# Peptides against a protein of PDB entry 1Y0J: the designs that were tried, part 47

Target 1, 39 residues: chain A of PDB entry 1Y0J
Amino acid sequence: EARECVNCGATATPLWRRDRTGHYLCNACGLYHKMNGQN

## One batch from the design tools (peptide; made by RFdiffusion4, then SolubleMPNN)

Design b2_p22_4_s2 (from b2_p22_4, 13 letters changed)
Fold by OpenDDE base, seed 1:
Structure b2_p22_4_s2 (fold): chain B 39 residues (1-39), chain A 22 residues (1-22)
Amino acid sequence: as target 1 above (39 residues)
Amino acid sequence: SAAAELEAYRAKLEEALAAEKA
């Protein structure tokens, strides 16, 4: 199975993160979400 | 979302570019 960021579609990242609803985000998008409260 | 904001920005740039060349 291939995992991908629900925001940008990236399939590779140094660190997988998750939003409050459990969706997977790449490290970059996860940090953006954390800082702004949304993807 | 970061992706949505980026797409919106690209759209605005394309509109401005089109208007400039018209």
Scores: peptide ipSAE 0.034, ipTM 0.347, DockQ to the pose 0.065; fails the geometry check
Fold by OpenDDE base, seed 5:
Structure b2_p22_4_s2 (fold): chain B 39 residues (1-39), chain A 22 residues (1-22)
Amino acid sequence: as target 1 above (39 residues)
Amino acid sequence: SAAAELEAYRAKLEEALAAEKA
């Protein structure tokens, strides 16, 4: 299986993050979500 | 979203490119 960021579709990242609903986000998108409250 | 914002920017660039060649 291959994991991918639900926001940008990236399959590789230095650090996987998760949003409040449990969806996986790459590091960059996760930080964006944290700062703006959305993907 | 970050992805949506990037895509919007790309669309604007493509539009500008098309206009330049018209």
Scores: peptide ipSAE 0.032, ipTM 0.353, DockQ to the pose 0.055
Fold by OpenDDE base, seed 4:
Structure b2_p22_4_s2 (fold): chain B 39 residues (1-39), chain A 22 residues (1-22)
Amino acid sequence: as target 1 above (39 residues)
Amino acid sequence: SAAAELEAYRAKLEEALAAEKA
């Protein structure tokens, strides 16, 4: 299996991030969530 | 979410384009 961003489904990213519940987010979605409180 | 908002935006644009052709 391949890791994927729970928001956009991307399977590749310069940096993997995680949300408050531990789900993986690509760098872009993780930063968006951090700035706006949502994905 | 960013992805959901983007998809909603794309859907809106496609709908507008369809209306333009009709």
Scores: peptide ipSAE 0.032, ipTM 0.354, DockQ to the pose 0.060; fails the geometry check
Fold by OpenDDE base, seed 2:
Structure b2_p22_4_s2 (fold): chain B 39 residues (1-39), chain A 22 residues (1-22)
Amino acid sequence: as target 1 above (39 residues)
Amino acid sequence: SAAAELEAYRAKLEEALAAEKA
């Protein structure tokens, strides 16, 4: 599959995360979203 | 978003660099 972060477009990450609506985020963007409430 | 903030910062730096070289 060609999964990519919906925020930055990265296709590789140590850990895939998901936002509140189920969109895939790379680890870095997912943590940003968690801390700030936005991507 | 993290990506949007990074891109905005990069753009501002590039504009400043261009102004410096002008």
Scores: peptide ipSAE 0.032, ipTM 0.361, DockQ to the pose 0.058; fails the geometry check

Design b2_p22_4_s3 (from b2_p22_4, 15 letters changed)
Fold by OpenDDE base, seed 5:
Structure b2_p22_4_s3 (fold): chain B 39 residues (1-39), chain A 22 residues (1-22)
Amino acid sequence: as target 1 above (39 residues)
Amino acid sequence: EERARLEAYRAALAAALAAAAA
């Protein structure tokens, strides 16, 4: 079992982020969702 | 529900990748 981004499924990232509900996002997706108001 | 929405989104992405390979 490996951590994966809930958006893109990536299993590796320079920085793991989490949304307000605690779901893991890779750095890119975390920034994308933050900037676009997506979740 | 957030988890269900995320699962649906991930499934859609997987389906899109499968379609792109078909």
Scores: peptide ipSAE 0.125, ipTM 0.590, DockQ to the pose 0.132
Fold by OpenDDE base, seed 4:
Structure b2_p22_4_s3 (fold): chain B 39 residues (1-39), chain A 22 residues (1-22)
Amino acid sequence: as target 1 above (39 residues)
Amino acid sequence: EERARLEAYRAALAAALAAAAA
Protein backbone atom coordinates (compact mmCIF):
# COMPACT_ATOMS: atom_id res chain seq x y z
CA GLU B 1 0.00 0.00 0.00
CA ALA B 2 0.99 3.61 -0.51
CA ARG B 3 0.49 6.73 1.55
CA GLU B 4 -2.20 8.97 0.14
CA CYS B 5 -3.49 12.46 0.73
CA VAL B 6 -6.73 12.23 2.67
CA ASN B 7 -8.13 15.19 0.72
CA CYS B 8 -7.36 14.39 -2.92
CA GLY B 9 -5.98 10.85 -2.87
CA ALA B 10 -2.62 11.77 -4.36
CA THR B 11 0.10 9.23 -3.64
CA ALA B 12 3.06 11.45 -4.50
CA THR B 13 3.97 14.97 -3.52
CA PRO B 14 7.12 17.05 -3.14
CA LEU B 15 6.31 17.47 0.54
CA TRP B 16 4.02 15.48 2.77
CA ARG B 17 2.20 17.60 5.30
CA ARG B 18 0.29 16.53 8.37
CA ASP B 19 -2.63 18.14 10.08
CA ARG B 20 -2.86 18.57 13.83
CA THR B 21 -4.28 15.07 14.25
CA GLY B 22 -1.77 13.38 11.97
CA HIS B 23 -3.69 13.02 8.71
CA TYR B 24 -1.44 13.11 5.67
CA LEU B 25 -2.00 15.82 3.11
CA CYS B 26 -0.09 16.45 -0.07
CA ASN B 27 1.72 19.77 -0.22
CA ALA B 28 -0.96 21.36 -2.40
CA CYS B 29 -3.89 20.34 -0.24
CA GLY B 30 -2.10 21.29 2.95
CA LEU B 31 -1.43 24.76 1.58
CA TYR B 32 -4.95 25.04 0.18
CA HIS B 33 -6.58 24.35 3.50
CA LYS B 34 -4.20 26.63 5.34
CA MET B 35 -4.86 29.46 2.91
CA ASN B 36 -8.62 29.09 3.10
CA GLY B 37 -8.74 28.68 6.86
CA GLN B 38 -11.26 25.89 6.58
CA ASN B 39 -12.75 24.28 9.64
CA GLU A 1 -14.51 21.49 10.63
CA GLU A 2 -11.94 19.95 8.31
CA ARG A 3 -10.40 17.59 10.85
CA ALA A 4 -13.76 16.02 11.60
CA ARG A 5 -14.64 15.89 7.90
CA LEU A 6 -11.39 14.14 7.06
CA GLU A 7 -11.81 11.66 9.88
CA ALA A 8 -15.34 10.84 8.75
CA TYR A 9 -14.16 10.35 5.18
CA ARG A 10 -11.33 8.05 6.22
CA ALA A 11 -13.70 6.04 8.37
CA ALA A 12 -16.13 5.68 5.48
CA LEU A 13 -13.35 4.48 3.19
CA ALA A 14 -12.19 1.95 5.76
CA ALA A 15 -15.73 0.63 6.12
CA ALA A 16 -16.14 0.36 2.35
CA LEU A 17 -12.87 -1.53 2.01
CA ALA A 18 -13.88 -3.92 4.77
CA ALA A 19 -17.23 -4.55 3.10
CA ALA A 20 -15.61 -5.12 -0.29
CA ALA A 21 -13.20 -7.64 1.21
CA ALA A 22 -15.95 -9.69 2.86
Scores: peptide ipSAE 0.138, ipTM 0.588, DockQ to the pose 0.057; fails the geometry check
Fold by OpenDDE base, seed 3:
Structure b2_p22_4_s3 (fold): chain B 39 residues (1-39), chain A 22 residues (1-22)
Amino acid sequence: as target 1 above (39 residues)
Amino acid sequence: EERARLEAYRAALAAALAAAAA
């Protein structure tokens, strides 16, 4: 499996996050969305 | 709307990267 962040396309991250709909986000993008209130 | 937003962003990034070449 070649998991990639749905936001930036990164294929590696210290911590994979997943939104409420199951989309994988890298740690950075997950935090970015959280910080900017993007849901 | 996160799904659509993220997919749109990804598409935009892909397009930008493609356009960056050349």
Scores: peptide ipSAE 0.096, ipTM 0.550, DockQ to the pose 0.185
Fold by OpenDDE base, seed 1:
Structure b2_p22_4_s3 (fold): chain B 39 residues (1-39), chain A 22 residues (1-22)
Amino acid sequence: as target 1 above (39 residues)
Amino acid sequence: EERARLEAYRAALAAALAAAAA
């Protein structure tokens, strides 16, 4: 399988993050959403 | 709302891939 960030579509990242429901986010998008408090 | 937003983005990406193939 080829993992993909659900936010930006990136397929590579220094660290894969995941939301509370299991969606994969690249490190950048995960941090972006965390900083902006998006829920 | 995060769940819905992320699902929407995923759907948009899928649509973009389809468009690229057209």
Scores: peptide ipSAE 0.124, ipTM 0.583, DockQ to the pose 0.160; fails the geometry check

Design b2_p22_4_s4 (from b2_p22_4, 12 letters changed)
Fold by OpenDDE base, seed 1:
Structure b2_p22_4_s4 (fold): chain B 39 residues (1-39), chain A 22 residues (1-22)
Amino acid sequence: as target 1 above (39 residues)
Amino acid sequence: EEKKKLEEYRKKLEKAKKEEEE
């Protein structure tokens, strides 16, 4: 059992982030998600 | 829109990771 980014499947990241619904995102995907907002 | 943007980003990241691995 290992945590995975719900977007890219990465299992390792400098910083785990979460989207509005609480799903885990790697740092890269999390930042992208934040920058582009919900659409 | 969010799902589409994330999917596009995922594809770019996956491609970049593959290129880095090679």
Scores: peptide ipSAE 0.047, ipTM 0.538, DockQ to the pose 0.076; fails the geometry check
Fold by OpenDDE base, seed 2:
Structure b2_p22_4_s4 (fold): chain B 39 residues (1-39), chain A 22 residues (1-22)
Amino acid sequence: as target 1 above (39 residues)
Amino acid sequence: EEKKKLEEYRKKLEKAKKEEEE
């Protein structure tokens, strides 16, 4: 049940986020993803 | 090419993570 950011592998973050397809991202990666859109 | 773009994107995301930690 341990959660990891699908991008950087972080296991801890101030706030867990999810991309448009439901993958979990740490706060930093999630914010970057949101700001830059899909790639 | 698509793979390379994805790799670059992931690198940028990881940098964002480092910036948050600093």
Scores: peptide ipSAE 0.039, ipTM 0.522, DockQ to the pose 0.097
Fold by OpenDDE base, seed 5:
Structure b2_p22_4_s4 (fold): chain B 39 residues (1-39), chain A 22 residues (1-22)
Amino acid sequence: as target 1 above (39 residues)
Amino acid sequence: EEKKKLEEYRKKLEKAKKEEEE
């Protein structure tokens, strides 16, 4: 079993994050999402 | 238009990921 970033599809990251809806994001996408708010 | 905005946002997010992997 593995996990994927719902945005970029990455399967590896220093830290898994979640968006407002609970979907998994890699660290980079999660940080960008957090800084830019809703989409 | 919202679809376009969403795509642009996703592209920027993916760019951030690529920069992390570099």
Scores: peptide ipSAE 0.037, ipTM 0.501, DockQ to the pose 0.090
Fold by OpenDDE base, seed 3:
Structure b2_p22_4_s4 (fold): chain B 39 residues (1-39), chain A 22 residues (1-22)
Amino acid sequence: as target 1 above (39 residues)
Amino acid sequence: EEKKKLEEYRKKLEKAKKEEEE
């Protein structure tokens, strides 16, 4: 079993992030969500 | 809300991967 970004499905990233609700995001998707602050 | 949107997008990606392989 491997961790996956809930947004893009990536299994590898230099830094795992978590959104406001605790879902795991890759660094890229995490930054994207943080910048938009939506959803 | 956000969780449901992300889950929906993930499902779409999984389907796309299967269609690309076939």
Scores: peptide ipSAE 0.040, ipTM 0.483, DockQ to the pose 0.170

Design b2_p22_5_s1 (from b2_p22_5, 14 letters changed)
Fold by OpenDDE base, seed 5:
Structure b2_p22_5_s1 (fold): chain B 39 residues (1-39), chain A 22 residues (1-22)
Amino acid sequence: as target 1 above (39 residues)
Amino acid sequence: EEERARYEAELEELRRKLEELA
């Protein structure tokens, strides 16, 4: 379970998210992309 | 599609956390 956020490279987060293509994002990056319509 | 992926990811993480506690 050495997962990494595809956006920032973080390996730990309170909640893993996933973009429309299935790539994993940390909670922060996931929310950021969602806010900017990129998720 | 996007929502389903997010929910699936959340379930996966929750399952992992439960395993760590047990």
Scores: peptide ipSAE 0.071, ipTM 0.558, DockQ to the pose 0.028; fails the geometry check
Fold by OpenDDE base, seed 4:
Structure b2_p22_5_s1 (fold): chain B 39 residues (1-39), chain A 22 residues (1-22)
Amino acid sequence: as target 1 above (39 residues)
Amino acid sequence: EEERARYEAELEELRRKLEELA
């Protein structure tokens, strides 16, 4: 089972998140998008 | 909908972590 952050390509993260379209984001990118109103 | 997806993703990751410990 492989997974990649659709934003930065990271394959490892403390917590996987998902954007409004259901794509996976690493914790850092997920929080960044949330803070900027994009996720 | 988006918030639900985030919680479901967290549950999935937690389940995976539990499986790795078992």
Scores: peptide ipSAE 0.067, ipTM 0.546, DockQ to the pose 0.028; fails the geometry check
Fold by OpenDDE base, seed 2:
Structure b2_p22_5_s1 (fold): chain B 39 residues (1-39), chain A 22 residues (1-22)
Amino acid sequence: as target 1 above (39 residues)
Amino acid sequence: EEERARYEAELEELRRKLEELA
């Protein structure tokens, strides 16, 4: 699967996450958004 | 629904990893 993080464009990550609208985020961006209330 | 989506994403990745080992 050729998915990419909608925030930073990364194509590889230890754990794929998903935002509230269903878009994929890499682990780092997903955690960042979670901590800052943006995801 | 955010938490559900995150758990579903993790499940999807785990399934992919299992398939790669098989």
Scores: peptide ipSAE 0.068, ipTM 0.551, DockQ to the pose 0.028; fails the geometry check
Fold by OpenDDE base, seed 3:
Structure b2_p22_5_s1 (fold): chain B 39 residues (1-39), chain A 22 residues (1-22)
Amino acid sequence: as target 1 above (39 residues)
Amino acid sequence: EEERARYEAELEELRRKLEELA
């Protein structure tokens, strides 16, 4: 089950996160969106 | 709901890792 971050395309991350619509984000992108309120 | 989603994602990843070791 290959997973991919919908923002940067990364396939590996210490912790997968999800945006408000349920799409997967890598840890870095998830935190970035949280900081900037973009997602 | 966003906070809940983060915890659910973490649980899913942990379950996946356990399955890979089994």
Scores: peptide ipSAE 0.061, ipTM 0.539, DockQ to the pose 0.027

Design b2_p22_5_s2 (from b2_p22_5, 19 letters changed)
Fold by OpenDDE base, seed 5:
Structure b2_p22_5_s2 (fold): chain B 39 residues (1-39), chain A 22 residues (1-22)
Amino acid sequence: as target 1 above (39 residues)
Amino acid sequence: SKQREEYRKYLEKLKEEKEKKE
């Protein structure tokens, strides 16, 4: 199975990120969450 | 996706908590 961003469902990203709870996020969502705390 | 649904619920809770402190 391919990894998916738990937020947007993206399966491809230049950089996989993880939030504080361990969920995998694509780079875009990860950065957004990091900056705003939510998406 | 079950995982996404659970994550959405998590985000909603965070939003609510953030709004309470706002």
Scores: peptide ipSAE 0.223, ipTM 0.690, DockQ to the pose 0.505
Fold by OpenDDE base, seed 4:
Structure b2_p22_5_s2 (fold): chain B 39 residues (1-39), chain A 22 residues (1-22)
Amino acid sequence: as target 1 above (39 residues)
Amino acid sequence: SKQREEYRKYLEKLKEEKEKKE
């Protein structure tokens, strides 16, 4: 089982991020939610 | 997937809380 972004399902990213609850997000989704105050 | 569905529910709660504070 490969790691997946919990938001978009991406399995590859230049940088894996984690939200405050520990969910794994790809770089793009992590930044997106951070900018919108949701991560 | 189950994991993504749970995450979406989490995001919805965050959205609701943010809207209430605005």
Scores: peptide ipSAE 0.217, ipTM 0.685, DockQ to the pose 0.476
Fold by OpenDDE base, seed 2:
Structure b2_p22_5_s2 (fold): chain B 39 residues (1-39), chain A 22 residues (1-22)
Amino acid sequence: as target 1 above (39 residues)
Amino acid sequence: SKQREEYRKYLEKLKEEKEKKE
């Protein structure tokens, strides 16, 4: 039952983020989505 | 992963909506 980034599948990250709908993203994917609003 | 698949579908819908609005 390990948390995974819904985008890339990463199970470890220095900071877990969440998108506007509550999905968990790794730090890298979270920042990318926040800045670009795209996958 | 089923969760990842659902998320990808969600992102595709968002892209479609943005393309229609632009």
Scores: peptide ipSAE 0.207, ipTM 0.677, DockQ to the pose 0.522
Fold by OpenDDE base, seed 1:
Structure b2_p22_5_s2 (fold): chain B 39 residues (1-39), chain A 22 residues (1-22)
Amino acid sequence: as target 1 above (39 residues)
Amino acid sequence: SKQREEYRKYLEKLKEEKEKKE
């Protein structure tokens, strides 16, 4: 078992982030979603 | 991935909700 970004599937990231519903995102995807609100 | 597929569906619903509000 290993954590992975629900968006891109990355298994490693400098910082794990979570969206408003609790889904785990890598740092890059998390920041992208935070800024744009879309995939 | 089932998880990623469900997440994509979630994002689509959010998009639809935003469009309905506009």
Scores: peptide ipSAE 0.221, ipTM 0.687, DockQ to the pose 0.461

Design b2_p22_5_s3 (from b2_p22_5, 10 letters changed)
Fold by OpenDDE base, seed 3:
Structure b2_p22_5_s3 (fold): chain B 39 residues (1-39), chain A 22 residues (1-22)
Amino acid sequence: as target 1 above (39 residues)
Amino acid sequence: SAERAAYEAELARLEAEREALE
């Protein structure tokens, strides 16, 4: 199982997140998108 | 919605936990 952040390509993160379409984001990218209204 | 967001967040937490235990 090799999960990858669709935004930055990271394969490791303290907490995986998902966008509304089900794509995986690392914690940092997930929070970034949330703060900017992109996710 | 808040409910959908909460559901998605919980799902993400569970999936992260699953990966950590593999």
Scores: peptide ipSAE 0.080, ipTM 0.539, DockQ to the pose 0.030
Fold by OpenDDE base, seed 5:
Structure b2_p22_5_s3 (fold): chain B 39 residues (1-39), chain A 22 residues (1-22)
Amino acid sequence: as target 1 above (39 residues)
Amino acid sequence: SAERAAYEAELARLEAEREALE
């Protein structure tokens, strides 16, 4: 399925994550959001 | 940071687009 990180626009990642509102994030952006609660 | 990564990704896209137009 075609998807992209809502933060950086990446279309490929080792692991897709989701933020609390359900948006897809690449692994890197997802980890950052989890740690800091912001972009 | 995630924000920086997002900006870097956009810059990369713009650079690629510029190259394609040259």
Scores: peptide ipSAE 0.045, ipTM 0.439, DockQ to the pose 0.033
Fold by OpenDDE base, seed 2:
Structure b2_p22_5_s3 (fold): chain B 39 residues (1-39), chain A 22 residues (1-22)
Amino acid sequence: as target 1 above (39 residues)
Amino acid sequence: SAERAAYEAELARLEAEREALE
């Protein structure tokens, strides 16, 4: 329920993503990490 | 890796769906 993006701290997002180490990212940060090869 | 990306994307969609149902 109380999920947070490990990058920006957001608690709400249209789509939760997860990095390769299992940490949650909001959609925006997930896409950002993907574009920069950090996911 | 396209396979890994597809897997992770689907997992994310499922987790988002779970969150929406909580």
Scores: peptide ipSAE 0.081, ipTM 0.547, DockQ to the pose 0.030
Fold by OpenDDE base, seed 4:
Structure b2_p22_5_s3 (fold): chain B 39 residues (1-39), chain A 22 residues (1-22)
Amino acid sequence: as target 1 above (39 residues)
Amino acid sequence: SAERAAYEAELARLEAEREALE
């Protein structure tokens, strides 16, 4: 797969996440969005 | 909502596991 984080463009992460619109986020960006109420 | 968040978290975990097994 050629998955990438829609926020930072990372192609590898310990844990893939997704936002409410279904876009993939790396673990770090997913947690960041969650912390700011955007995931 | 908490329910939606839990659903999304579980989905993400499953997808990550699938990726690791590929």
Scores: peptide ipSAE 0.089, ipTM 0.547, DockQ to the pose 0.031

Design b2_p22_5_s4 (from b2_p22_5, 13 letters changed)
Fold by OpenDDE base, seed 4:
Structure b2_p22_5_s4 (fold): chain B 39 residues (1-39), chain A 22 residues (1-22)
Amino acid sequence: as target 1 above (39 residues)
Amino acid sequence: AEERERYRAYLEEERRRREELE
């Protein structure tokens, strides 16, 4: 098993992030989520 | 739908940028 970004499915990233509910996001998805929120 | 499209486009651009820098 491997960690996956809940948005894009990426399994590798320079920095793992987490959303408000604790799900893992890759750096790119995490930054977008942080700046624009979930829509 | 537009929101999802913009999000996916952002992700693809970020991936492209990273690959170009590598």
Scores: peptide ipSAE 0.080, ipTM 0.541, DockQ to the pose 0.035
Fold by OpenDDE base, seed 5:
Structure b2_p22_5_s4 (fold): chain B 39 residues (1-39), chain A 22 residues (1-22)
Amino acid sequence: as target 1 above (39 residues)
Amino acid sequence: AEERERYRAYLEEERRRREELE
C-alpha cells in the first residue's frame, strides 16, 4: 500500500498533513483547506 | 465537501492544461 492524499490522490509530497478527522493530505491540499477553513 | 470538490476540479483542469502544453 502507498499513502495517497485523500483530496488529490498524490502519493508524494514535501510534507504530509492531516485534516481535522485525521485523513492524510499532501502539503498543497492541506494548506488549501487550512486557508479556507470550511468544507 | 464542496471545497474539496472545487479544489479537485481545479487540479484536474490544471493537469489537463499542462498535458496539452506537453
Scores: peptide ipSAE 0.090, ipTM 0.545, DockQ to the pose 0.039
Fold by OpenDDE base, seed 1:
Structure b2_p22_5_s4 (fold): chain B 39 residues (1-39), chain A 22 residues (1-22)
Amino acid sequence: as target 1 above (39 residues)
Amino acid sequence: AEERERYRAYLEEERRRREELE
């Protein structure tokens, strides 16, 4: 039941982020998503 | 699918840059 990044599958990250629909992203993917928008 | 690929490319680039600095 370990959390994993919905995109890259990472199970460890300095900071868990979430997209607007609630998916969990690692810090790196979350930052990318934030900077580049939805799709 | 495109979003996921872009994310993965971003991650790869970040890893590469980090390793270059080390």
Scores: peptide ipSAE 0.103, ipTM 0.556, DockQ to the pose 0.041; fails the geometry check
Fold by OpenDDE base, seed 2:
Structure b2_p22_5_s4 (fold): chain B 39 residues (1-39), chain A 22 residues (1-22)
Amino acid sequence: as target 1 above (39 residues)
Amino acid sequence: AEERERYRAYLEEERRRREELE
C-alpha cells in the first residue's frame, strides 16, 4: 500500500481524508478544503 | 497565485503545529 495525498503528495498523515469525488487527501489538505469550501 | 500562496502558508502552519505537538 502506497497512498499519497492527491494535492500535496504527502504519504503520511495523522488522518486520511477524501474530497467530494473520493480522492485521498492528507489531514492538512482535507481541513483546508473543508474550511474554505475550495477544491 | 495569491490563493496558491495562501494554501502553501496554511500547509506550512499546519506542519509547524504538528511538529510542535510531537
Scores: peptide ipSAE 0.077, ipTM 0.530, DockQ to the pose 0.035

Design b2_p22_6_s1 (from b2_p22_6, 11 letters changed)
Fold by OpenDDE base, seed 3:
Structure b2_p22_6_s1 (fold): chain B 39 residues (1-39), chain A 22 residues (1-22)
Amino acid sequence: as target 1 above (39 residues)
Amino acid sequence: LLSDEERRAILEEAERRRRLAE
């Protein structure tokens, strides 16, 4: 199946991350949240 | 998660980097 970032819709990333509720985020979106303390 | 503006900014930057890497 085709996984996609719940934030930006990207289907490819060097590293898949997940938020506190288990949603998949691309590396860029995951790091952005971490750096800015956002949800 | 991100605001609409922040989400668009990320995509715009990614597209810019992709064009420069081609």
Scores: peptide ipSAE 0.063, ipTM 0.540, DockQ to the pose 0.147
Fold by OpenDDE base, seed 4:
Structure b2_p22_6_s1 (fold): chain B 39 residues (1-39), chain A 22 residues (1-22)
Amino acid sequence: as target 1 above (39 residues)
Amino acid sequence: LLSDEERRAILEEAERRRRLAE
């Protein structure tokens, strides 16, 4: 099965990130979480 | 963005699909 962003469902990204609990986020969603500190 | 509750629901569904695929 393909990895997917737990926020937007994207299966492709130039850089996979993780949230505080280790869940995978695409680069865009990961940066958004980091900057805003909330879902 | 998605709430923690919605995120957990998505993760739970993904885990279910993985188990069925294995």
Scores: peptide ipSAE 0.068, ipTM 0.551, DockQ to the pose 0.545; fails the geometry check
Fold by OpenDDE base, seed 1:
Structure b2_p22_6_s1 (fold): chain B 39 residues (1-39), chain A 22 residues (1-22)
Amino acid sequence: as target 1 above (39 residues)
Amino acid sequence: LLSDEERRAILEEAERRRRLAE
């Protein structure tokens, strides 16, 4: 089973992140979420 | 980005698909 970013569907990333509810985000989406405070 | 509820729904569907593929 492959992990997947809940925002963009990416299955590979240099760094997996998690949002405030514990769902997995790729590095890019995680940084965007953190910087903008938006989903 | 997706709302927390949308993300949860996508995760549940992804898990279902993975189980069916195994």
Scores: peptide ipSAE 0.074, ipTM 0.550, DockQ to the pose 0.718; fails the geometry check
Fold by OpenDDE base, seed 2:
Structure b2_p22_6_s1 (fold): chain B 39 residues (1-39), chain A 22 residues (1-22)
Amino acid sequence: as target 1 above (39 residues)
Amino acid sequence: LLSDEERRAILEEAERRRRLAE
């Protein structure tokens, strides 16, 4: 199966990130989480 | 963004779908 962002479901991104619990986030969602410290 | 609960629900559903596809 294709990897997908656990926040938005995107299957493609310039850079895959992981949250503090190890789940995959697209670059956009990962940066948003990092900048705001929120979900 | 999605709450932690919503993210967990999505992950669990994805896991179930993957198991059914195997």
Scores: peptide ipSAE 0.064, ipTM 0.529, DockQ to the pose 0.571; fails the geometry check

Design b2_p22_6_s2 (from b2_p22_6, 13 letters changed)
Fold by OpenDDE base, seed 4:
Structure b2_p22_6_s2 (fold): chain B 39 residues (1-39), chain A 22 residues (1-22)
Amino acid sequence: as target 1 above (39 residues)
Amino acid sequence: MLTDEERDAILAERARARAAAA
């Protein structure tokens, strides 16, 4: 199955990020998660 | 945004789906 953001389901992003447990997030959701400590 | 609990539930469902398809 194709990679998708675990938060919003996006399948394309300028930069794939990971959360603290290694799950993939799109750039936007990853930045939000980093700044707020949660999805 | 999803809570950690909601995210983990989605991930668990995906894992179950992959196992069922194997």
Scores: peptide ipSAE 0.148, ipTM 0.643, DockQ to the pose 0.446
Fold by OpenDDE base, seed 2:
Structure b2_p22_6_s2 (fold): chain B 39 residues (1-39), chain A 22 residues (1-22)
Amino acid sequence: as target 1 above (39 residues)
Amino acid sequence: MLTDEERDAILAERARARAAAA
């Protein structure tokens, strides 16, 4: 079971991030979530 | 971007799939 971005399904990223509930996000999705502060 | 509920649903589905494969 490889790690996947919970949002886009990406399996590779230069930096794994997490949302406020601890779900793994790729760098791109994590930055988007952080910058917008919303789902 | 997915909602919290959608994210949780995906994770739950993945968990069920992994359990079925075990």
Scores: peptide ipSAE 0.213, ipTM 0.692, DockQ to the pose 0.678
Fold by OpenDDE base, seed 1:
Formats: structure tokens, sequence, C-alpha cells
Structure b2_p22_6_s2 (fold): chain B 39 residues (1-39), chain A 22 residues (1-22)
């Protein structure tokens, strides 16, 4: 049960982020969501 | 990109899979 980005499934990232609801996102997906106001 | 609802569904599925494998 390795940590995965809920959006893209990546298991490795330079920096783990979390979305508004606390789900783990890789750095890229986290920044994208933040930038574009995605859910 | 996924919506909150889609992410919640994926997380629920992963949780069920982990429980089944335990």
Amino acid sequence: as target 1 above (39 residues)
Amino acid sequence: MLTDEERDAILAERARARAAAA
C-alpha cells in the first residue's frame, strides 16, 4: 500500500502535496489544482 | 484533472482492495 497521487497514480514525487479535502497529490498535480482552482 | 467525487471514488476502491488483501 504505497502512497499514490490520487489524480495520476504517481508513487514518487519531489514533494507530496494535499488537496482541499486532504487527499495526497504529487507535486505536479498539487500545483496544477492550486493554479487552476480544480476540485 | 479529477473532481473531488472522482478522487473519493478512487480512494474508496483502493481502500476496499487493501482490505480484501489483508
Scores: peptide ipSAE 0.249, ipTM 0.720, DockQ to the pose 0.649
Fold by OpenDDE base, seed 5:
Formats: sequence, C-alpha cells, structure tokens
Structure b2_p22_6_s2 (fold): chain B 39 residues (1-39), chain A 22 residues (1-22)
Amino acid sequence: as target 1 above (39 residues)
Amino acid sequence: MLTDEERDAILAERARARAAAA
C-alpha cells in the first residue's frame, strides 16, 4: 500500500502535506488547499 | 479540487476496498 494524495492520486511528491483533518496531500494539492481554504 | 466531504468519501471507499481485499 503506497501513500496517495487524496485529491489527485499522486504517489510521489517532493513534500507530503496533511490537511486539517489529517488526510495526506501531495505538495501541490496541499498548497492549493491551504491557500484556497474551504474545499 | 475535492471538497472535504468528497475526500472523506474517497478515503472511506478505499478503506472498504482494502478490507474486502484482505
């Protein structure tokens, strides 16, 4: 079981992030989520 | 970009799929 970004399904990223609920996001999706808030 | 609710739903579905495959 490989880690996957819950948003885009990416399995590799320069930096794994987590949203406020603890879900793993790739760097790109994590930054987008952080900057755009509600979603 | 997914909503929080959509992300939760996907995670729940993945968990069920993993359980079924075990």
Scores: peptide ipSAE 0.225, ipTM 0.702, DockQ to the pose 0.550

